# Peptides against a protein of PDB entry 8HF1: the designs that were tried, part 21

Target 1, 320 residues: chain A of PDB entry 8HF1
Amino acid sequence: NVMLYATKPTEVMVSFPHQEQVLTVTRLISAEIEKFYVSLDLMNIGVQPIRRSKSLQCLRDPSKKSFVKQLFNDFLYQMKEYGIYAASIAIISLIVEFDIKRRQAETLSVKLMHRTALTLCEKIRHLLVQKLQDMTYDDDDDNVNTEEVIMNFSTPKVQRFLMSLKVSFADKDPKDICCLVFVERRYTCKCIYGLLLNYIQSTPELRNVLTPQFMVGRNNISPDFESVLERKWQKSAIQQFRDGNANLMICSSVLEEGIDVQACNHVFILDPVKTFNMYVQSKGRARTTEAKFVLFTADKEREKTIQQIYQYRKAHNDIA

## One batch from the design tools (peptide; aimed at target 1 E11 R302 Y310)

Design b2_p13_6_s1 (made by RFdiffusion4, then SolubleMPNN; from b2_p13_6, 6 letters changed)
Fold by OpenDDE base, seed 5:
Structure b2_p13_6_s1 (fold): chain B 320 residues (1-320), chain A 13 residues (1-13)
Amino acid sequence: as target 1 above (320 residues)
Amino acid sequence: MTVEYEDLDKLLA
């Protein structure tokens, strides 16, 4: 039995300050969403047919008020965790989704509900873009997609992540890079993807070095809500990463089961490691001899993170 | 702004 000592990746932790950037604009947006929830609760959308599917699927009916609230709650989470710049990208995804649902609405009441949600999203988008423009000194260059604007309107976590990418990959050969980025939530994959596209385009040292893609895990909770288009897109993104047409892949933690991806030399965990399985599976992708496994932690959670990793290492060594 | 990297093998030793 040649125990192939799978070369353990170098495990690195990056700490970031817990700064709640209390911006007036984020408070205003939160207050507008809360006012909208009050109005939404008063809307008569009729009796929704109870589809016979299990309790969790009933909560995800796209025509229900609960689903509208879930999307705005996910947006508020992204704005808090990743910053105003990431929120300006995330809101576009809500606009697209509510516009599709408005067009697909079978009743006038459901159509009006999605129209009201869409109007709020456009107001939020305007408030975010206006705040990003406040830092552009040149009245004529509406380019809110500069490295400086991205960095200044990102949370300390995202700032440290972007800097880690720049330090790790500046002026490298794209062929020598195989990078995974793990995030907790499905919608975060697309948000961080859009942020990275703009950051790479604005950063000459990363231009033509990093080619990002994203993939969302299979929604094990409701395969029926996975559009055929999303499944096709996921398959295409995986294939581009396998073929070397993309060298950075953003993944949701739902990918615990079934990413047959190549051995990577860099794995970034952008969000907290919540489970032993996530730790083992994400670490198990960093399989090259010089592979790096990078964790991000808030300073206030540093000791707790160290203790969790110690317990996961111990448990892994007891099973292996 | 610098990125400080802490080696987990050194922290857990």
Scores: peptide ipSAE 0.498, ipTM 0.928, DockQ to the pose 0.812
OpenDDE base, seeds 1, 2, 3, 4: peptide ipSAE 0.493, 0.490, 0.491, 0.488; ipTM 0.928, 0.926, 0.926, 0.926

Design b2_p13_6_s2 (made by RFdiffusion4, then SolubleMPNN; from b2_p13_6, 7 letters changed)
Fold by OpenDDE base, seed 5:
Structure b2_p13_6_s2 (fold): chain B 320 residues (1-320), chain A 13 residues (1-13)
Amino acid sequence: as target 1 above (320 residues)
Amino acid sequence: MSVEYISLDELLK
């Protein structure tokens, strides 16, 4: 048994300052969402009959109100964790989803609920875009996608991530790059993907160097919520990454055991490592001889992160 | 702005 000593990747940590950007616009948006929740709770959408199909549909709030609140809560999380620029991309995904649900509504009351949610999303989009335009002299929407605007309206975590990409990959051969970016939440994958597309397009040193894709893990909670289109898109994204048509893949931590991804030379963990399994699985993708495993941590959580990684390394060495 | 890289391999020796 030649124990192929899998060359352990070089593990590095990038620290970022914990700055709560207390912007007036973020407070206004949060207050508008809270007012909307009060209005939503007062909406009579009728008791949907619990169709007796035993399994996963019984967990759907028959009111569909819980799902609306979940989407706005996920948006608020993204705005806080990634910044206003990322939020301007995230809100578009909510607009698309509520418009689909408005069109698919079986009742006038449910249609009105999704219409009200959509109207709020358009208001939020306008507030975000207006704030991004405050740094641009020209009123054209294209001017909000500059490297400067992206950096200034991103959180310190995202700023350090983008800088790390620029330093790591500027003017490199695209063939020499195989990069994974891990995020915690499903919706963050698409948000960070949109941010990276705009950042790469605005950064000459990364143009034609990085080609991003995103992959959402299988939703274990309800395979029925995965549209056939989402499953097809995931398969296509994985195939593009395998074929080398994409060299950067954004994925949620739900990379369960079943996604056979090629050996990567860079693995970025954008969100905190919460479990030993996530640490081992993500690190196990950095399999080249010169592979880098990069963690992002707030300065306040630096010591705690170091201690957690130490415990995970010890546990991994005791099992291996 | 410089990115500060901290080697975990050096810290956890």
Scores: peptide ipSAE 0.483, ipTM 0.929, DockQ to the pose 0.757
OpenDDE base, seeds 1, 2, 3, 4: peptide ipSAE 0.480, 0.459, 0.470, 0.443; ipTM 0.928, 0.922, 0.925, 0.919

Design b2_p13_6_s3 (made by RFdiffusion4, then SolubleMPNN; from b2_p13_6, 7 letters changed)
Fold by OpenDDE base, seed 5:
Structure b2_p13_6_s3 (fold): chain B 320 residues (1-320), chain A 13 residues (1-13)
Amino acid sequence: as target 1 above (320 residues)
Amino acid sequence: MSVEYIDLDELLK
C-alpha cells in the first residue's frame, strides 16, 4: 500500500469588505417584485386537477405561484450576492424560463400569470441595462461588457474573485490550468459562467488562457424540469473539461455526489463552506503538486470562517 | 484594489 501522500493543497483565504451596495435601482427592483407578489397572490389561477402524470412540483404547487416566487427570490439573492452586472445576466434566465412556461401553459390564467412575470422581467432587464450604461461616457459604445463596468457593478466578493483569477492565470499556458469554481446554488453556475465569459473577453491577459464551462448537478427534486437539452449540456461540459477543451469548471455542491473530474491545480470556493463534507470533497479535488484551495470570506465572518476551517482540518486529520 | 491573501496553513499551525 503506497500511501500516496496526497499533497495537501495550499489553503488561502481571501477577505472582502461587507459593502451593502445600496443602489436606488436595487431598491426599485425589490419594490417592483414585492408589488408583483401582491398582485400574484390576488390572481385566481384555479385549482388545477392533479393529473397522475404531473411532475412532483405540480403536486406541491397546483397554482404554480410558489415556483414564480422562487425564481424571483433566487434572482434577488443573485443581485445581492454577486451585484447588478450578475443580475443583468440572471434576469435573462428568468425571461427564458417564463417564456417557456407561458408557451406550455394549459390554462389562460396560468398563461397570463407567466406573461405578467415575463413583463416584469423585461422591465427589470431594462432598469439593469440602463444602470450599466450610466457609466459608459461614450453614447456610441453600447458595450456594457467592459472590464471596468463588470468590476464596478460587481460585489466586493466577485471583484476579489475576478482579481484572483487575473493574478493567478494572466498570460499562463491554458494547458497548465485546471480550475474548479464552487458555488452554492445551481442557478448561480450559469450566472457566473456568463459573467466570466464577458470578463475573459474584455481582459486580454485571459482571453486565450481561460475557457470556462459550467455544470449543474442532477435535479433530484424534479427530473421533469431537466430538459433533455440541459442533460446533454451537462454531459458535454464534463467531457470538454476532461478532454482539456475547457480549463475552468463552475460547479454547484453536486461534486459531493462524486462527479469524476480530473485532479485540479486550483479550487475556488466562491460561496461560504457550510458543511464538512463540502470542505473535504472540494479540497479533495485540488490534488496536483502546488495545488491551491482558495476560500472567500466577508471581513465580518473572517474569524468564524477561520474557526470553522480549523475544526474541519482537525476532523479531517482525525479520520485520515 | 489589492487582494489580501491569508495563508491558512501558516495561520493554523
Scores: peptide ipSAE 0.537, ipTM 0.937, DockQ to the pose 0.749
OpenDDE base, seeds 1, 2, 3, 4: peptide ipSAE 0.536, 0.505, 0.521, 0.507; ipTM 0.935, 0.927, 0.932, 0.929

Design b2_p13_6_s4 (made by RFdiffusion4, then SolubleMPNN; from b2_p13_6, 7 letters changed)
Fold by OpenDDE base, seed 1:
Structure b2_p13_6_s4 (fold): chain B 320 residues (1-320), chain A 13 residues (1-13)
Amino acid sequence: as target 1 above (320 residues)
Amino acid sequence: MSVEYIDLDELLA
């Protein structure tokens, strides 16, 4: 019995201070979204006929109001968890989505609903960009994409993540890097991807070193054209990562669905590990020699995180 | 800003 000692990755925890960045702008944005929810609840969009071909999700949300609220709730989460800079990128994804939904609207009432949501997103974008510009000399949108602005308007978690990337990968050969970054939510993948593109471009030591990609969970429910494009994009992103054309992949829980990704030398868990399966599967990707598995925890949650990892290790050893 | 790294293998050994 050659016990293939699967090289266990070094497990590292990075702590960050719990700073509730209670910025005036975040309060204003939250208040505008709450006002919009009141208005949205009063909107009569009519009963849309359940077309037999509509996804199970359209059956669950006949009003499409729940989906609108979900997108804004996900945005609010990203603004809270990742900061104002990340929120300025996240809001663009909402703008794109609501513009698509506005164009696809079968009724004037639904079209108006998505238009109102889009108008709110543009207002939010303006408030965020204006706040980022407070640190720039020029009102040029390109000037907000500096390392300094990104760091100052990111949460302590994101700051520690970016610093960890810089320390880990500065001036390295791109071929020696195979990095996974796990996040909880689908929309966070794209948000953190956009943030990383700007950060890498603004950080000389990471230019031509890190080439990020992202992959989002399969929307299991909709065989629609959007799902085909998303699947094609995911296949392309995975292939680029396999071919070494990308060396950093941002993932949601997608790897739980058996996507065969190569053995990585770095695995970052940016969000809290909520399940034993997530722990084992994400850790199981850190399989190269001297691989690192990096967790991020708030200082206040440090002890709880340590205890949880201990229990997961124990459970894993009892099964092995 | 420094990154504080905690080795969990050392801590949980």
Scores: peptide ipSAE 0.529, ipTM 0.934, DockQ to the pose 0.749
OpenDDE base, seeds 2, 3, 4, 5: peptide ipSAE 0.479, 0.486, 0.494, 0.536; ipTM 0.922, 0.925, 0.927, 0.936; seed 5 fails the geometry check

Design b2_p13_7 (made by RFdiffusion4)
Pose (drawn by RFdiffusion4):
Structure b2_p13_7 (pose): chain A 320 residues (1-320), chain P 13 residues (1-13)
Amino acid sequence: as target 1 above (320 residues)
Amino acid sequence: DEEEPIPELEFEE
C-alpha cells in the first residue's frame, strides 16, 4: 500500500575524474582579490559596532567588511569548484548585489566602498570574458562554440553533470520529464542556473525540452541579471514548477523539506551527500514510479562515499 | 549481512 503512493527510486552513481591542477588566470585573479582584501582591510569606514566571536573570545571585522569578503569568497569558491564560466555568471550576481547595496547604502564612506567593489567585480568580469574569448580560434559558430567551451572551461565534475543531463533528456517531451537538481551553496544555484540557460541555448537537442528554474531560501538573492530596480514578471518559481511551467529545478536544501511538489522523474544531487536525513528526504522527493536518483562524487571519494551510503542504508534497515 | 551494490552509470564522451 505504501508503495502505491510511495516509491523506492533506483539509486545510481555518476563518478567523475577529479583533478587538482588549476589554470594560471586563477592565480592572477587570486592575486587581484588578495590585493583588494589588503587594501579594503584598512578602509577605515566610519566607526562601526564592534563584532566579536560567538563566544567573544576573538575579534571580528565589521559586519560590512565581513559581508564583502563573504561575497568575494563565495565567488572564488564558485570559480574553484565549477570552472571559469561558472565564475563568469557568478560575477554578474555579484555586480547586481553590490548595486543593490549601493542603493541601500546610507553613508558616503560605505557607498564608496561598495562602488569600488563593483569596479573590481567588473574588472574581474572582463578578465573572465577575456579568457573565454581567447579560444574562438577553434571555430566561429558561437552556439557549438558555447557548448565546446562549456565542455572545456569547466571542471570534470561540471562536464560530467551536464553530460548526464544531456544524455538523460536528449529528445523527450518537456511534459514527460520532471527533475530536480540539488546544490549546496547559495549563489551556486544562480550561477549554475545561468550556466544551464546558456547550455540550453547552446544545443539543438535540449533546446526546447528543458526549462531551468532556481529558487533559494532566505536572504533572497536577486532573481534577475539586469540591475533594473523593478521587473515585470511576477509569477513565482515554486508555483511555476507546481504548474508545470518550469521542469528543471535548481535549489539548495530548500525544497528537500516540506515544500510540496508533484512527483519528480529525476533527482540530481550535484554536490556530495552529507546528511542521512537530507539523503532520505531527497530520495523521497523522487516520489514517482521508476524514478531515477543521481549522485556525483569525486573518484578519490568513491570508497568513502560508498561506505557512508552503506552506513546510511544499514541505518535505515536498523531503524526499520 | 549482505549489502547491495550501488550501480554506476557510464557515459560516452

Design b2_p13_7_s1 (made by RFdiffusion4, then SolubleMPNN; from b2_p13_7, 5 letters changed)
Fold by OpenDDE base, seed 1:
Structure b2_p13_7_s1 (fold): chain B 320 residues (1-320), chain A 13 residues (1-13)
Amino acid sequence: as target 1 above (320 residues)
Amino acid sequence: EELEPIPELELDV
C-alpha cells in the first residue's frame, strides 16, 4: 500500500491567473461542434448489434453517438483547460480515432457518421493552425512549434507549468531527473505529451535534458478498447522510463492500480487534486531525497486548494 | 501541530 511509505516530499505550489482565453476561434469551434451534435442526433445509424460483452458497455450508447460526443467534449475541455496550441495537438488524436472507427464501421450509416466527425475535425484543425500561424511570417506548419507560439497560445496554467519545468530542469543532467506529471483525463496525456515534445525541442536549455513519455492508465473497465498498439506503446514507454531513456512521464489519474513506476524526484500535479487517494498515490511517487511535489492552482482557488491539502495531510498523518 | 505552509515556487517572470 503506497500509504505506508513515510516519504515527506517538499510540497510546493504554483499559482496561475484565471484567464479565460476568449478567442473568436474557440467560439467558432464550439458552435461548429454544437451544430454537429444537432446533426448527429438526427442521424439514423440503425440498431447496432449489442455485443454481449458482459462488461460495462451496457451503459454505452449502442449507437456509438455518445462516444463521438465524448471525444468532442474531451477536446472542448482540453481547448479550455490547456489552450488552442494543446487543442491543435488534441484534434489530431480525434482524427486518428475517427479514421480508425470509419474503417472498422460495420454499416454504411456508421461509416458516414464517423466520416462526418472526421470532416469536422479536419475543419477544426485548419481553424486552429490558421490561428497559430497569425504569429508566424511563414506559412510552414513547422514554424508554429516555437517556444513563443506555444507560450502565447497556452492557458496560464500551461504557461506556468512550462516555466516550472524550465526553472526546475534547465541545464541539469538528464540522469538526475525522474519526473511524473499527473493530469486528470486520459486524452490529456497525449496532447500534453505532444506539446512538451515541441516545447522541449524549441527550448535549448531543455532539448537534451528532458525526454518525455506518456502513459495512459489501463482501462480496467474495457481492456478490449486498448488496441494492441496502445498496449505495446505503454509497455515501451514504461520500459524507457525504467531504463532512464525517458525521464519525464505524463500520467492520467487512472494510474491507481498496477503501474510499477520508480521513485521520482519530481511530481507535478497539473490538474486539481480531487480525491484523497489521488493525493496519497501521486505524493507517494515522490520518494527520493529532496523530492518535490508541485501543485498547480488558480489564484482564485489558492486558499481553497491550500485548505484541501492541509485536510489531506491531516488525514494522511492520522492513518500513518 | 502547525501545518507547514506550502511555499510558492518562484518563477522568474
Scores: peptide ipSAE 0.396, ipTM 0.850, DockQ to the pose 0.849
OpenDDE base, seeds 2, 3, 4, 5: peptide ipSAE 0.365, 0.387, 0.379, 0.382; ipTM 0.839, 0.848, 0.847, 0.847

Design b2_p13_7_s2 (made by RFdiffusion4, then SolubleMPNN; from b2_p13_7, 6 letters changed)
Fold by OpenDDE base, seed 2:
Structure b2_p13_7_s2 (fold): chain B 320 residues (1-320), chain A 13 residues (1-13)
Amino acid sequence: as target 1 above (320 residues)
Amino acid sequence: EKLEPIPEIELEV
């Protein structure tokens, strides 16, 4: 069994305080999204012209409203799990997506729906940026992207993640770094990528050391929604990481989809390991000598996390 | 086999 000869990575757990960033701005944003959902449910988007799908029966495309709600739910998750700074990056992705959908809208009612969603995203963006600026007395957009602002407006998990990167990679040769960062959700890859770009740019010790890239899993639920652009991006991102032009890759469930990435010396699991397969596959990427497998846990979930890892270790040893 | 304890790191902010 080739797996038996793999150097076992050093498993490390980083704890972080369980602090809910209960800011007034996050409550306001959540309330605005909830109000929007009520308005969205009342919107008559009409009967969509059925292109080619044989299922004539669902004349109401709940998929378009459900997709809008999914994006805002993913945004709310990112704001909660990663903080206000990450949310300011995440909202830009929603703006871009709703603008594309608005332009691609075949009906005035669908165009209006995406326009209303876009208007809400712009309002949310202003609320987030204003809150980031409230700590920086300067109106300059560049001043919201400092290491200090990123750290102060990130969740304790993200703070510890960024600190772990700084401690692990400060002033290292970029060629000696092959890092994977695993996140649970597809949209989190792009959000954390944008956050890391700004953090690395603002952190002198990392600026010429880390070159991040992101890879999004294929949404098997709707291959028709994968733009040709997204597929091109994924292919380019993988190639850049293979060629060493990127040395840090943010991944979602991509490893479960059989995308082969090279052996890495660092694997960070930013989100909780929910499956044994995710544990084995992600850990199995830390295959170099002195490879590190780093987990993040809230102090309150520490014991549960340890027990879960021991169960996964046991199960892995019983299969090996 | 005793599963090796996971090293814990507390990073001070």
Scores: peptide ipSAE 0.186, ipTM 0.772, DockQ to the pose 0.800
OpenDDE base, seeds 1, 3, 4, 5: peptide ipSAE 0.039, 0.178, 0.038, 0.030; ipTM 0.653, 0.777, 0.667, 0.661; seed 1 fails the geometry check

Design b2_p13_7_s3 (made by RFdiffusion4, then SolubleMPNN; from b2_p13_7, 4 letters changed)
Fold by OpenDDE base, seed 2:
Structure b2_p13_7_s3 (fold): chain B 320 residues (1-320), chain A 13 residues (1-13)
Amino acid sequence: as target 1 above (320 residues)
Amino acid sequence: EELEPIPELELEV
């Protein structure tokens, strides 16, 4: 078995304090999204012509409202799991997406729905940026992207992740780095990518060392124009990582779908390892002689995380 | 087989 000759990566853990950032701004944002959901449920978007279904049955497209809710739910998750700085990056992605959907809207009612969602995103963006600026006495947009602001407005998990990157990669040759960062959710890849760009730019020890890229899972659900752009982006991102033009790749479950990336020397699991397959596949990317497999856990969940990893190790050894 | 402990990453610079 070729897997038996693979150098086993060193498994390492990073513990972080379980602190919920219960900021007034996060409560306000959550309440505004909840109010928006009530308004969204009352919106009559009419019957959408299903262009491709042979069924002339004009179904109410619950998928359009559900998609809007999904994006805001993913945003709320990112704000909770990664902090308000990451949320300020995440909201920009929603703005872009709702603006695209607004422009692509075939009906005035759908256009209005996406416009209302966009207006809420702009309000959320202002609330987040204002909160980031409250620590920076300067009104300059550049001042919100400092290492200090990023750290102060990130969750303990993200703080420890950024510290782990600094400790692992400060002043190293970028050619010697092949790093994967696994996240659970598709939209988190882009959020963490944007955060890392700003962090790396603000961190002298990393600015010429780390070049991040991200890979987003294929949404097989909508073969629309977005799927072509996403496919092009994924292909470009993978190629940049293969060519060494990027040395850190943020990815979700996409690598489980058989996207071949080179052997890495670092694999960071930023979110909890939920499945044995995720464990094996992500760990199986750490294939160099000194490869590290870094796990993040809340202090309260440390023992449970350790026991879960031991179970996965045992299960992996029983199959090998 | 004693499962090798998972060490903590030292973050003290």
Scores: peptide ipSAE 0.364, ipTM 0.839, DockQ to the pose 0.703
OpenDDE base, seeds 1, 3, 4, 5: peptide ipSAE 0.362, 0.359, 0.358, 0.361; ipTM 0.838, 0.836, 0.838, 0.837

Design b2_p13_7_s4 (made by RFdiffusion4, then SolubleMPNN; from b2_p13_7, 4 letters changed)
Fold by OpenDDE base, seed 4:
Structure b2_p13_7_s4 (fold): chain B 320 residues (1-320), chain A 13 residues (1-13)
Amino acid sequence: as target 1 above (320 residues)
Amino acid sequence: EELEPIPELELEL
């Protein structure tokens, strides 16, 4: 029972300005995705034979169209919440997924649908990379992975998150760091992981200090649909974090009852705390005496966020 | 019990 031994971590707030990055490129990408949805709705892919997998609950839409729309909606969310730089990494994950689905297609119509989605992802990738390059005045260095490019093309939330990591961990011993980063969505874990790898590599004070990993919670989709590779990778990532070979772990779910993760000295909540259970379980991972529990909020939502955390503190103290 | 205020993380680099 993780609740009984909760050393009260120091709760800390990080405020960020609410700037909707209204770039022409983000509007263009959104319009291309909307145009693709109209085309996708007109595609006749036929009735796919429902393979009666025993887990009746999450019937993937037999059309497979809903899954394609979900991936693009998750991409649009990442572009809005984390910025263009994060979106340039997120789109690669869509390219990989649609290429796998294209190869696994049992019908020509489904193969064509995934091919059309893939072609759109390639166009989006080119638009994003071109926009990242437009700030490199030097024609010779195609390297869009500089600290400056990462910061300039990230949302204020991500900028303040990266600054918080630099302030918290610059020039520290890697062995003294045990950090969790919580995000809302599964696909965000991999996107923020890729962003952190590039940021850490571009930031001398962090290169030999932070070793990130990511963990995606078990799919509520039957364990039969998780690739053997994904399950092996998740087990390896957890083991690396337990062994101290990784000292920063990005998670989309509070590690369900039974993933024993070491007592962490830092817990970052990058996305809004939506539930009391998420608050208690994430805070309950910050178990060292000097542990920090860091919350991110937009300036406009700061007062509301503080009041919600006070309600959760009170409710937690009434149960403990 | 007065709930302890939530401090802001100073990000002055």
Scores: peptide ipSAE 0.357, ipTM 0.840, DockQ to the pose 0.732
OpenDDE base, seeds 1, 2, 3, 5: peptide ipSAE 0.038, 0.044, 0.022, 0.044; ipTM 0.704, 0.737, 0.656, 0.653

Design b2_p13_8 (made by RFdiffusion4)
Pose (drawn by RFdiffusion4):
Structure b2_p13_8 (pose): chain A 320 residues (1-320), chain P 13 residues (1-13)
Amino acid sequence: as target 1 above (320 residues)
Amino acid sequence: EVEPIEEEEFDEP
């Protein structure tokens, strides 16, 4: 009876070769951000509330410097984990966030700090587009070139995930497919969403089948990439997925709990599984029959992750 | 008993 309305989806793995080498432009950008941090640390904005540790044992920087550093560190993480083009999208989210803070800002000193952060972010955007541009010698067709650069300017993890996404839904009806993708970090959702938008508008077979939509939790990141203060589109993403308007969901541990959704065909956990409860809930989200469940882990982490999953399965058996 | 975990491979273009 439970299997009537419940389903045990087939759980499969997608391993990918994990490498440690990084590109030189990554070193250059790291140096540029370090120079910016060193300069900003002494920004000496108007006196701010003292921010100490959770236990007050060690001091902290003012909340605003902490916010700027946090955003830059998130951008660096997105670049480290998902390739150059992921940073190319994520830098636009940083530009939008710094513009919004400039608007919300309430002092000349803080405003100047945010403007200069915007300037550095735009310089970084130009740097990313520059390396992306210095590969068009391969060919001139920007669509297939976009597919090729995405395959080449990405980590093996990103290449492998997008490969599995292409192969799983090559020419199926958009109506027939209902899938979710889970990622860990907040701006990674928007970043990878924009990457999927480019890839959908980069391949002929996937062009009219997949509809990517992303949503996150609180501290709602901006939904657009336009910096126009107001937008005309009003319909929400969750309601779209419930209504079938969107079929590819990019969320981060938000939809895993509580949020009712129609039974989904596929679930892709882009970032490695961490918590037993979240594993159970994410698997349960693939509530449809013949549901497919996908995981991505590094080759080096295979034994550890498999052993962890066996611990989980045995724990499920033990509890039952 | 716990069943083994299956893995899928994909051809690179």

Design b2_p13_8_s1 (made by RFdiffusion4, then SolubleMPNN; from b2_p13_8, 7 letters changed)
Fold by OpenDDE base, seed 5:
Structure b2_p13_8_s1 (fold): chain B 320 residues (1-320), chain A 13 residues (1-13)
Amino acid sequence: as target 1 above (320 residues)
Amino acid sequence: MIEPIKEIELEVP
């Protein structure tokens, strides 16, 4: 038995300063969402009859209000973790989702609820875009997508991630690149994808070098929430990455057992590694001889992160 | 022997 010692990827940790960007606009947006929650709780949308389809439908709040609150809470998280620029992209996804739900509403009360949520999203979008334009001399929406604006309105974590991509991949052959980017949340995949498209387009050294795609893991909570369109899109994105038509794939941590992704030479973990399983699965994708496994940590969490990685390395070596 | 993690500090311009 020649145990092919799978060459262990080189583990790299990038530190970033813990700076809470206390922007007045982020406080205003949070306060407007909180006021909206008070208004939402007062809305009479009627008791929707619980259709007695077995076990999995009992998680649908018959009010649909919990889902509206979840989307805004996920938006607030993205604004905090990734910055105002990422939030300007994330809000568009909420606008699209609430507009679809407004059109699909079976009752006038549910239609009004989604309309009120949509009106708040348009107000938030305007506040974010106006803040991005404060750094541009021209009122044209295209000027907010510069490398400088993206960097200045991104969190220290996202800044170090973008710099790590630039340093790692500037002027390289696209064929030599097979990169995975892991994020914690489903909606973060699309947000970081939109940010990367704009950053790559504004950065000449990465233009025609990086071709990003994103993949959302299967939603274990309800296969009925995955639109047939989302499942088709995921399958197409995986195929483009296998065929080499994309060389960077953004994935949520829900790469459960069964997404056969090719061996990669770079794996970036943008969000904290919370579980041993996530560590093993993500690291197990960095399979080339010179593969890099890159982690991002706040300076305050540096020592704790190092200790966790050493514990995970030990546990992995005891099982392998 | 557990290899030390390589640490990189990137300065934002």
Scores: peptide ipSAE 0.333, ipTM 0.856, DockQ to the pose 0.791
OpenDDE base, seeds 1, 2, 3, 4: peptide ipSAE 0.264, 0.321, 0.330, 0.318; ipTM 0.813, 0.850, 0.854, 0.851; seed 1 fails the geometry check

